Peptides against a protein of PDB entry 6FRK. Designs and how they scored, part 85

Target 1, 411 residues: chain A of PDB entry 6FRK
Amino acid sequence: NEEVLNAMLKEVCTALLEADVNIKLVKQLRENVKSAIDLEEMASGLNKRKMIQHAVFKELVKLVDPGVKAWTPTKGKQNVIMFVGLQGSGKTTTCSKLAYYYQRKGWKTCLICADTFRAGAFDQLKQNATKARIPFYGSYTEMDPVIIASEGVEKFKNENFEIIIVDTSGRHKQEDSLFEEMLQVANAIQPDNIVYVMDASIGQACEAQAKAFKDKVDVASVIVTKLDGHAKGGGALSAVAATKSPIIFIGTGEHIDDFEPFKTQPFISKLLGMGDIEGLIDKVNELKLDDNEALIEKLKHGQFTLRDMYEQFQNIMKMGPFSQILGMIPGFGTDFMSKGNEQESMARLKKLMTIMDSMNDQELDSTDGAKVFSKQPGRIQRVARGSGVSTRDVQELLTQYTKFAQMVKKM

## One batch from the design tools (peptide; aimed at target 1 L326 F332 T334 D335)

Design b2_p26_3_s4 (made by RFdiffusion4, then SolubleMPNN; from b2_p26_3, 16 letters changed)
Fold by OpenDDE base, seed 1:
Structure b2_p26_3_s4 (fold): chain B 411 residues (1-411), chain A 26 residues (1-26)
Amino acid sequence: as target 1 above (411 residues)
Amino acid sequence: SEEEEKKLLLNLKIIQELKKEEAEKK
C-alpha cells in the first residue's frame, strides 16, 4: 500500500512540476498528503487514485489560501489602488482590465499613468482607457512619477472618483531604484491596496520575483496574468506563498474582457486537468450568446443550415481563445493548443465566414445547403468570385458543413 | 438547460473538428 501511494504521489508531483508548481511547494504538498491519507481507508477497496486526487486537491486549496481576507473597495469612498510589477508582466493591460471591470459594475473609475520610464507607457494607457471610455491622467513632460501620481490622485479625489488605479513603472530587472520609486509613490498617494501583477508564464521564477516585491513593497493583493497560454497556473501558488497575499483576479487573454475574479475551486480543478465545465457554462451564459430559440428547435430535429453554422462561428469567436475553451473541458489538455494555432484557428473561422457572407438567403437557409450547391455548380463559382477565394475553398467549406450537419443528426 | 448544453456541445464539437483539420494540414 505504501509503495502504491508513493508511486501515485510521484506521478502527481511530476504533473505539478510540469504545471510550474514550485519544487518546495510540491515537496511540502507530498508530505502533507502522506500525513493526511489514512492507509487503513486505502485498504477498504476505495479507488486509491480518487482518494489521492482528493487529498491533493485539498492541499492545493490550502496553498492558494493565504488565510488573509482580500481587500475590497468601499462604495461611496475614494479607493486608491496602486499596481506594481515587472515590465512585461501585463501590469498596464491589467490596470485597464480592472478599471473596466469596476466601471461595468457602476463604479466611478479612473486610471493614472505614473510610468515615466517606459517610452510610450502613457500612450498605451491612453489608448486602452479611451477604448474602454475610462477617464485617465498622465504627463508627457513630467518625469517624476511621484508628482504625476500625487497630482492624478488629488484630481480624481476632487472629482469624487470611487476607484483610482495608479500604474507604476516596471523595469526588466529587480533594481533597487525601482523599489525606491515604488515606495516613494506609495508614501505620497497612500494607497488603500497595493496589487502585485505577476506573469504566470515565468514558471519557477514566480517565487523569487514575488518574494522580492513583498520584501520591498507592502503587497496586499496579487493578480496573475497570461493564464491563456501554456502556463498551467502553478506560479500562482508560488506568488501566494511568497507574498502571503490573496489572488484577487486572473488575466485570461489579451481582450479587456479576458479578466475574471479569482475562484479557488475552478482554478485548482483546471491545474489538476479536471477541467472547469461549470466555469465554461458560466462564461457562455455571461456572454449572452444569442439565444436563437430557432437554432435549438432545429437541433432537436437534426436540422443544421449554413446560417446556423455561421451563427455558431460567431458564438465561438465570442467565447474567446479556443485553447481556453478546450482547457475548460476534462480530457482536453492545454498541450493540444500551441499559441501559434490560435491565430490560425481564428483566421480560418474568419475565412469561412467571409465565404458565407457571399452566399444568398436561399443557400444559407436551406436544410440541405450542400445539395443546393451540388445541383447548381454555378453557385460555387459565384460565391468563390464574391469572396475572392478559389472554388476549391468553397467546396472545402461545404464538405465541412456536411460533416457538422451529420454530427447534429447524431446528437 | 438541456438546450444550452446541446448548444455548448455543438460549439465544442465544431472547435474540435476545426482543430483536427488544422493538425491534419501540418
Scores: peptide ipSAE 0.128, ipTM 0.758, DockQ to the pose 0.171
OpenDDE base, seeds 2, 3, 4, 5: peptide ipSAE 0.038, 0.109, 0.116, 0.100; ipTM 0.556, 0.737, 0.744, 0.727; seed 2 fails the geometry check

Design b2_p26_4 (made by RFdiffusion4)
Pose (drawn by RFdiffusion4):
Structure b2_p26_4 (pose): chain A 374 residues (1-38, 47-273, 303-411), chain P 26 residues (1-26)
Amino acid sequence: NEEVLNAMLKEVCTALLEADVNIKLVKQLRENVKSAIDNKRKMIQHAVFKELVKLVDPGVKAWTPTKGKQNVIMFVGLQGSGKTTTCSKLAYYYQRKGWKTCLICADTFRAGAFDQLKQNATKARIPFYGSYTEMDPVIIASEGVEKFKNENFEIIIVDTSGRHKQEDSLFEEMLQVANAIQPDNIVYVMDASIGQACEAQAKAFKDKVDVASVIVTKLDGHAKGGGALSAVAATKSPIIFIGTGEHIDDFEPFKTQPFISKLLGQFTLRDMYEQFQNIMKMGPFSQILGMIPGFGTDFMSKGNEQESMARLKKLMTIMDSMNDQELDSTDGAKVFSKQPGRIQRVARGSGVSTRDVQELLTQYTKFAQMVKKM
Amino acid sequence: EELYEEFMLYVYFEQYEKAEEVREEI
């Protein structure tokens, strides 16, 4: 049985290693689901599913904008990850939700970058800012957020150039662009086909600049996006959106469950009964109830107080014979009145008859009356 | 007998005023 756990466990470790999941997290997840584990494919895959939900959970809720206030969003990520594409996908998303959204092109390096964001914004009917001539992104971002602030826009999305960590020149310039415009949220856009080099770059981005949200693009293809577990752990940020194509409407919010599945592959007879059950629990205590000075009108009249401390076990064989629908019903007496067929199976395996209940049903009706009167 | 059972139920819930009325009736 120890060999059935390991053959089925190394087959999921290969399923995650092929889904570009970091080898550090696969080896760690393997011994996490091994230590926490101490119709067969369900008792195993349910334990694997709960261990994955433990990893995709960063514990941090997403940054959401406020209507009627200026929200500056700054995009960061590697070269070619889809920042300019996801810039227009997000401005189009909120603009359709009713936000005064605008775009700013703070890329002064990449050829045809302003022309790219201009044509994406021209198509989606979204205001845009940038420059062919201005070579300083700190100047383009500052003079753009200033312009769209004096025009009272609510979503101001600043696009930046691609950068990698070994370029300290572009990492300083990213920090200065973030310090000039002071963004309310910084989004780390990552390609879904990224391999093992993801945790190092995503961590260096978190160190130089405060990353609060992560977007995973190019998920409409074969890439399952396992590199996102290493960006969530590195940036401490949740995934808010995913990209699912080249167009502006190929964009939707991140849901954890489908991503993990792809990455993996009035008084009733019942109340009359419980009040009785507590009066029998407090039943050997009936002599305490006759203690009150001036209130002892009678005690154990006709000896019938002894069988009121004996009827509740026989009535419990009826509850033992009941399932969760009859037991958890608001009116435990209405489930059997409509279907007196349930009065026969309660009588079979519990040994009580269906006749005994007629006297009980009268005793029930009288008890149900004096509680609605309570 | 029915009055008696009502009285014992009121004494159980410490509703002494109602239990005194039920006692007078008994």

Design b2_p26_4_s1 (made by RFdiffusion4, then SolubleMPNN; from b2_p26_4, 14 letters changed)
Fold by OpenDDE base, seed 1:
Structure b2_p26_4_s1 (fold): chain B 411 residues (1-411), chain A 26 residues (1-26)
Amino acid sequence: as target 1 above (411 residues)
Amino acid sequence: EDLLEEHKLYLFYKKYEEAEELKKKI
């Protein structure tokens, strides 16, 4: 039993390391899991794998919980939120995402650019803020970030803003001058919350970076960015461990709406490759895909048309990067990211849709679309010519549709 | 109802992936 436990824990530890979980945290987790597993209960014929997975899940949930309540803004008050982080962390983009999130919730929100070091920082913030219709402040002439931050905070306080977000200068390195500047800004504006923005894609470097920020600045919240990429988010555990601060939001893409409140259980489920069904539903519900209810009703009745398949491909295309959607579905996360370039999967969907764009309503709305084409082979040639594809490509689409429709009829 | 909708969406995507993997084997 101990050999089996050690073998399974080795596989889990490997998977966690491949998910960018810090080596020290993986070692600690292994020890905690060994201490939490009763080897006598493992003898009772319970699925040893499920028991180990549950113990691992429980210990990961503890690692992402700092035991500190997240700061929340107070309605009708002026809440100053200072952002800190390295260059390339997505800090400036995340300021705009957070501002947009609160604005959509009916908060009077504004942005201040106190990044005087990066050329074009203010123009970038101004562009993002203008697109989102968020009020902004900054200077093209003032080089002291303390002056800009102080003037901007005072201005927006006097204008009765509820959420005042201050973006600061990032650096490429942990330079003492950056931390001194951040401390001077923090002392001048007296922020209600200091948010550390961390890039998840830096992997094992997350601990050292998060620690360096916490040792110099009173970080109270963490936002993790670039969770849409190859980073499975294991660096988030390192940030929590180092900062002792909760993750409040995650950035899940390049769009201003690719931003969500942090949920512990879905995040750990996704980290383990179990999928994020809850996040998939939330994303589907946010898209207000009214057409999904009609599809779900048709699927209940075992009906599925080529149009229904086309509408589902449109819905998949609207949900954003195909990798993100598939990464939310249980069983797709690990194998799909390895086997398909996202661009190739999207190109395949777009090719299938282009074939269906050359179909007529009788072909699209038939409950037996494949039989319509089989009875009149001239339809296949018409569709192939209309879409610029081979007759084989149309036959492959119809074969896929037939398999899908047969599986829907068996549900 | 929500769990049934989730399960149907999951089954839809799983069927799509199985169809795409079958294309790679053909």
Scores: peptide ipSAE 0.000, ipTM 0.268, DockQ to the pose 0.023
OpenDDE base, seeds 2, 3, 4, 5: peptide ipSAE 0.000, 0.000, 0.000, 0.000; ipTM 0.249, 0.273, 0.254, 0.253; seeds 3, 4 fail the geometry check

Design b2_p26_4_s2 (made by RFdiffusion4, then SolubleMPNN; from b2_p26_4, 15 letters changed)
Fold by OpenDDE base, seed 1:
Structure b2_p26_4_s2 (fold): chain B 411 residues (1-411), chain A 26 residues (1-26)
Amino acid sequence: as target 1 above (411 residues)
Amino acid sequence: SELLEEHKLYLFYKKYEEAKKLKEKI
């Protein structure tokens, strides 16, 4: 029994290391799991694998919980949120995502660019903020981030903003000058929350980086970015362990809406490759896919129209990045869709929908849509002109529809 | 590339049905 336990723990430890979990945390986890497993309960014919997985899951949940309540903004007050992190961590993008999140929740939100070191930092922030309709402040001439941060915070306090997000300079190296600048900014603006932004893709380096920030700046919250890539999120455990601060949000892609509140249970389930069945169910429920019961019934009867295909493309588009959906389903690793293939796939779906927007109800609702177009070739030319595409693009859509309709008839 | 889109959408439908069946069992 102990040999079997040690072998299974070795497999789990290997999988956690491959998920970028820090080697010290994996060793501690192994010891904690070994102490928590009653070997006598393992003898009683319980599925030894499930018991070990459950013990590992419980210990991982404890590693993500720092035992500190996350800071939350107070409604009707000015809440100053300072962002800190390395260059390339996704800090500036994350500032815009958090601002957009609060704006969508009905908070009066603004952005301040106190990054004077990176050429074009203010233009990048301005571009992101303008696209999201978020008010912003910064300077093209002022080089002192303390002055910019102070003036911007004062301006937005006087204008009764509720969420005031301050983006700071990042560096490639842990330079003392960066930490002194961040301390001077923090002392000048007196932030209600300091958010450390960490890139999950740096793997085993997460601990050392998170520790270096916590040793110099009073980090109170963590945001983990780039969890849509090959990063399985094990670095998040290192950030919590080093900062003793909760993860409040995660970045799950490149879009401004690829941002969600951190949930411990789904995150650990995904880290272990169990999938996010709860998040998939929640996302399916949020989409009110009750209209898909009629579709599922039609699919069961081997009926599939161009409208049914259009509605499915809308549902796929509403679900967000297809990599996220696939990554929520057990046995579909994040590796199944490269980011390049996903954007191209979404652009293709959107092109197909634009072609279908030029179709009439008789064409869309026909159970034999391809035959409607084959009998009257003038319909293909009308749809092609209406959607601004070639007649070939319309024929390719009809070919795809025919293949899908044949696949549905075989289900 | 087209075969990949077809396969992705088929996998989506199959997995959506699996997810629905899981939801009905919870």
Scores: peptide ipSAE 0.005, ipTM 0.326, DockQ to the pose 0.068
OpenDDE base, seeds 2, 3, 4, 5: peptide ipSAE 0.000, 0.005, 0.010, 0.000; ipTM 0.325, 0.354, 0.326, 0.306; seeds 3, 4 fail the geometry check

Design b2_p26_4_s3 (made by RFdiffusion4, then SolubleMPNN; from b2_p26_4, 15 letters changed)
Fold by OpenDDE base, seed 4:
Structure b2_p26_4_s3 (fold): chain B 411 residues (1-411), chain A 26 residues (1-26)
Amino acid sequence: as target 1 above (411 residues)
Amino acid sequence: SDLLEQHKLYLFLKKYEKAKELKEKI
């Protein structure tokens, strides 16, 4: 039994190391799991794999819990949120995502660009803020980030803003000059929360980077970025361990709404390749796909039209990056998407919808759309000409529809 | 094809959503 436990723990430890979990945390987790598993219970015929998986899950949940309550803004108060992090961490984009999140919740939100080091930092922030209709402040002429931050915070306090987000300068290296600048800004504006933004793709460097920030500034919250289908997420555990601060949000892609509140259970489930069924249900519910009941009833009856397929493609496109959706489903690992460029898949869906936009209601609403086209081949040529595609592309669509309609009849 | 897997996925999601709604109504 001990040999089997050690073999299974070795596989889990390898998978966690491959997921960019820090070697020290993996070692600690291994010892904690060994101490939590009763070897006598493993002898009683319990599924050894499920016991180890549950013990690993429980210990990972503890690693993302710093034992401190996350800071939350107070309604009707001026809440100053300072962002810190390296250049390329997604800090500036994350400031806009957080501002947009609070704005959609009915908070009066604004953005301040106190990054004087990076050329075009203010233009980037202004572009993002303008697209999201978020008020912003910055300077093209002031070089002191302390002056910009102080003036911007004072302006937005006087205008009764509730969420005042301050973006700061990043560096490629941990330089003492960056930390002195961050301390001067923090002392001047007296932030209610300091958010460390970390890129999940930096892997094993997450611990050292997060520690360096925490040792210099009073980091109280963490946001992890680039948790799209390429980032393994293990670096997030290192950030929590080093900062002793909760993850409050995650960035899941490039879009301004590719941003969600951090949930411990779904995140650990995803990290273990168990999927995030709960987050998937939440994401599906947020889409407010009103016609879902009618579609589900049709699918239960084995009915599937080209219109039903078109509506499904629209729904898939509204779900956002398909890599995120697949990564939320048990058994659809990141390797399933590794072979397809997501942009190519979305372009293919859009091409298929453009073909269907050239179909008539009789073709779209037929319970056997493929038979309608097979009986009158002139329809294929009409649709091909109308959509600017080949007759082969229309035949490929009808072949896919037929395969899907056959699958629905078996479901 | 990636599209067929996308569709299986979407159908799985819809079946799961409906199963959750049914469980919340019970």
Scores: peptide ipSAE 0.022, ipTM 0.411, DockQ to the pose 0.027
OpenDDE base, seeds 1, 2, 3, 5: peptide ipSAE 0.022, 0.012, 0.018, 0.021; ipTM 0.400, 0.347, 0.400, 0.379

Design b2_p26_4_s4 (made by RFdiffusion4, then SolubleMPNN; from b2_p26_4, 17 letters changed)
Fold by OpenDDE base, seed 3:
Structure b2_p26_4_s4 (fold): chain B 411 residues (1-411), chain A 26 residues (1-26)
Amino acid sequence: as target 1 above (411 residues)
Amino acid sequence: DDLLEELKLALFYKKYDLAKELKEKI
């Protein structure tokens, strides 16, 4: 029994190391799992594999729980949230994602760019904020991040903003000058929460990086980014261990909506390659697919319209990036869709939807949409002109629709 | 490209069925 346990634990430990879990944490987990498993219960014919997997899961859940309640903003209060992290961590993008998240929840949210080190930081923030309709502050002339942060916080406090997010300078390396600047900004604005943004793709460097930030500033929350990439998220465990701070959100892609509240169980399930069944259920429930029972009945009857296809594209877009959707299904690895294909796939879906927005109800609701267009080629030219695309692009859409309608007839 | 779109639709249906089955088990 002990030999079998040791062999199975060796496989799990190897998989965790391949998932960028820190070697110290993997060793500690192995010891904790060994101490938690009753070898007598393993003798009683219980599925040894399931028991070990459950013990591993339970110990991983403990590793992502720092035992500290996550900071939450207070409604009707001015909440100052300072972001810290290295350049390339996704910090600036994450500031915009968090601002957009709170704005969508009905919080009066704003962004401050206190990054004076990176040329074009303010322009990038301004572009992101403007696209999301988020109020922003920054300077093209002020070079002191403390002044910009202080003025921006004061301005937005006076305007009764509830969520005031401050983006700070990030550098390529841990530099004493960066940490001193961060401390000066933190002392000036007195943030209610300091959020450390960590790139999950840095692997085994996560612990040392997270510790370096925590040793200089009072990090109270962690956000892990780039969990849509090759990073399996094991570095997140290292960040929690080093900062003793909860993960509050995860960044799961490049889109402003590729941002979700951290959930321990789904995250550990994903880390173990079990998929995110809970996050899949939540995303499917968020779609309010009750309206899709009528669609599923039509599909069971082999009926599929251009409107039905449009609604499916809307549903795919509401589910978020397709890579995340695949990564939530057990047995579909995160590597199944390269990052480049995702934005291109979403842009393609949006283009197809824009073509369909130029169609009329007779065209959209026809059970043979391709035949409607084939009988009256002038419709293709109208739709092409209305959507600003070529007649070829409309024909390609109709070809795709025809393939889907044929697939639905075979289901 | 076509395979990705077929996979998207197949995944949508499989997800809906899975979500329905899971909602019935919760």
Scores: peptide ipSAE 0.013, ipTM 0.359, DockQ to the pose 0.068
OpenDDE base, seeds 1, 2, 4, 5: peptide ipSAE 0.000, 0.006, 0.006, 0.000; ipTM 0.322, 0.321, 0.331, 0.281

Design b2_p26_5 (made by RFdiffusion4)
Pose (drawn by RFdiffusion4):
Structure b2_p26_5 (pose): chain A 374 residues (1-38, 47-273, 303-411), chain P 26 residues (1-26)
Amino acid sequence: NEEVLNAMLKEVCTALLEADVNIKLVKQLRENVKSAIDNKRKMIQHAVFKELVKLVDPGVKAWTPTKGKQNVIMFVGLQGSGKTTTCSKLAYYYQRKGWKTCLICADTFRAGAFDQLKQNATKARIPFYGSYTEMDPVIIASEGVEKFKNENFEIIIVDTSGRHKQEDSLFEEMLQVANAIQPDNIVYVMDASIGQACEAQAKAFKDKVDVASVIVTKLDGHAKGGGALSAVAATKSPIIFIGTGEHIDDFEPFKTQPFISKLLGQFTLRDMYEQFQNIMKMGPFSQILGMIPGFGTDFMSKGNEQESMARLKKLMTIMDSMNDQELDSTDGAKVFSKQPGRIQRVARGSGVSTRDVQELLTQYTKFAQMVKKM
Amino acid sequence: DEELTEELEELAETHQQVNEIINEAN
């Protein structure tokens, strides 16, 4: 049985290693689902599913904008990850939700970058800012957020150039662009086909600049996007959106469950009964109830107080014979009144008859009356 | 002490009413 756990466990470790999941997290997840584990494919895959939900959970809720206030969003990520494409996908998303959204092109390096964001904004009917001539992105971003602030826009999305960590020049310039415009949220856009080099770059981005949200693009293809577990752990940020194509409407919010599945592959007879059950539990205590001075009108009249401390176990064989629908019903007496066929199976395996209940049903009706009167 | 006596009076009244119902049913 120890060999059936390991053959089926190394088959999921290969399923995650092929889904570009970091080898550090596969080796760690393997001994996490081994230590926490101490119709067969369901008792195993349910334990694997709960261990994955433990990893995708960063514990941090997403940054959401406020209507009637200026929200500056700054995009960061590697070269070619889809920043300019997801810039228009997001401005189009909020603009359709009713936000005064605008775009700014703070890329002064990549050829045809302003022309790219201009044509994406021209098509989606979204205001845009940038420059063919301005070579300083700190100037383009500052003079753009200033312009769209004096025009009272609520979503101001600043696009930046692609950068990698070994370029300290572009990492300083990213930090200065973030210090000039002071964004309310910084989004780390990552390609879904990224391999093992993802945790190092995503961590260096978190160190130089404050990353609060992560977007995973190019998920409409074969890439399952296992590199996102390493960006969530590195940036401490949740995934808010995913990209699912080249167009502006190929964009939707991140849901954890489908991504992990792809990455993996009035008084009733019942109340009359419980009140009785507590009066039998407090039944050997009936002599305490006759204590009160001037209140002892009677005690155990006709000896029938002894069987009121004996009927509740026989009535329990009826509850033992009851399932969760009759037991958890608001009116435990209405489930059997409509279907007196349930009065016969309660009588069979519990040894009580269907006759005994007629005297109980009268006793029930009288009890049900004096509680609605209570 | 008075509050505990009143609670016991209420529980004793409920208990007497249950015995009356059982005596009538018998």

Design b2_p26_5_s1 (made by RFdiffusion4, then SolubleMPNN; from b2_p26_5, 16 letters changed)
Fold by OpenDDE base, seed 2:
Structure b2_p26_5_s1 (fold): chain B 411 residues (1-411), chain A 26 residues (1-26)
Amino acid sequence: as target 1 above (411 residues)
Amino acid sequence: EEKLLEELKKLNKLWQEILNIQNEVK
């Protein structure tokens, strides 16, 4: 039993090290897992693999939890969020992603560029902000980041902005001058939250970098970037351990919407290569798939109506980005859907649903919906007029439905 | 959980087929 435990722990430790988890954390985890596993319970015929995986999972969850509640902005207040991090960490892009995230939630959000060190920093922020329709502030002439940050924060406070994001200068090296500048900015604007942005791709360097920032500035939150593709998530554990601050968001690509709230369970499950079974279960439970037992049963019987298709489209839309659903399924890599195709696909779904919203119950609930429309072409014209689409668009929907219903019958 | 995962894999496959069908109609 101990040999089996040690062998499995060796595999897990190897996988965690390959995922850029800090060697000290991996050693500590191994010791904690060994202490948490009752070898007597392992002898009683429980699936030793599941028990070890559960113990490893539980200890990884503890490593991601700093025991500190994540800062959250207060609605109707002015929340100043200062970003800090190395150049190339994705800090400036992440400022725009966070601003866009809050703007989409109905927060009055703005961006301030206090990066005076990098030529074109303000132009880059302005470009990103303009594309997202986010108000921004910065200067082409002012070289003091304290002045820019102070003036920008004051301006947006006076305009009753709720989320005021301040981007600061990054450096390639830990320079004392950078930390002094960050402290001066922080003292001047008195941020409600200081966010450290870390690039996950730096691997084992994550601990040393995160620690250097925490030792100089009061980092209260972490955002991990470049968690797309083959990016190793293990650096996130190092950042939490070094900063003693929660991960609040992750960057999952280059697009402004490639940004999501950090979830511990999904992240650890993905780190272990288990997929996000819990987040999948939670999403499934949020979808009230129990109400879809009748749908699943109909699908099993090869019955598929236009209403059943509509409900499936609603479910897919409620599940959110299909890339996230795929990423939750063990063995489906994040690469399976380019997010660009997903937005177009969601827009197509919404168009199809809008056409179906103009259908009547007899048309929606028919087991042969296409035949109902083929027998009475006047229905196609009615639906087309009701939904503001062409008769061709309705015929294309019915063709898609027919193909889908045929596929369901083959399942 | 395994049944749920299997049904979600089916749903995903079904969705991919819809997306493929929509791309063929372009």
Scores: peptide ipSAE 0.021, ipTM 0.429, DockQ to the pose 0.135
OpenDDE base, seeds 1, 3, 4, 5: peptide ipSAE 0.018, 0.015, 0.016, 0.015; ipTM 0.413, 0.369, 0.393, 0.365

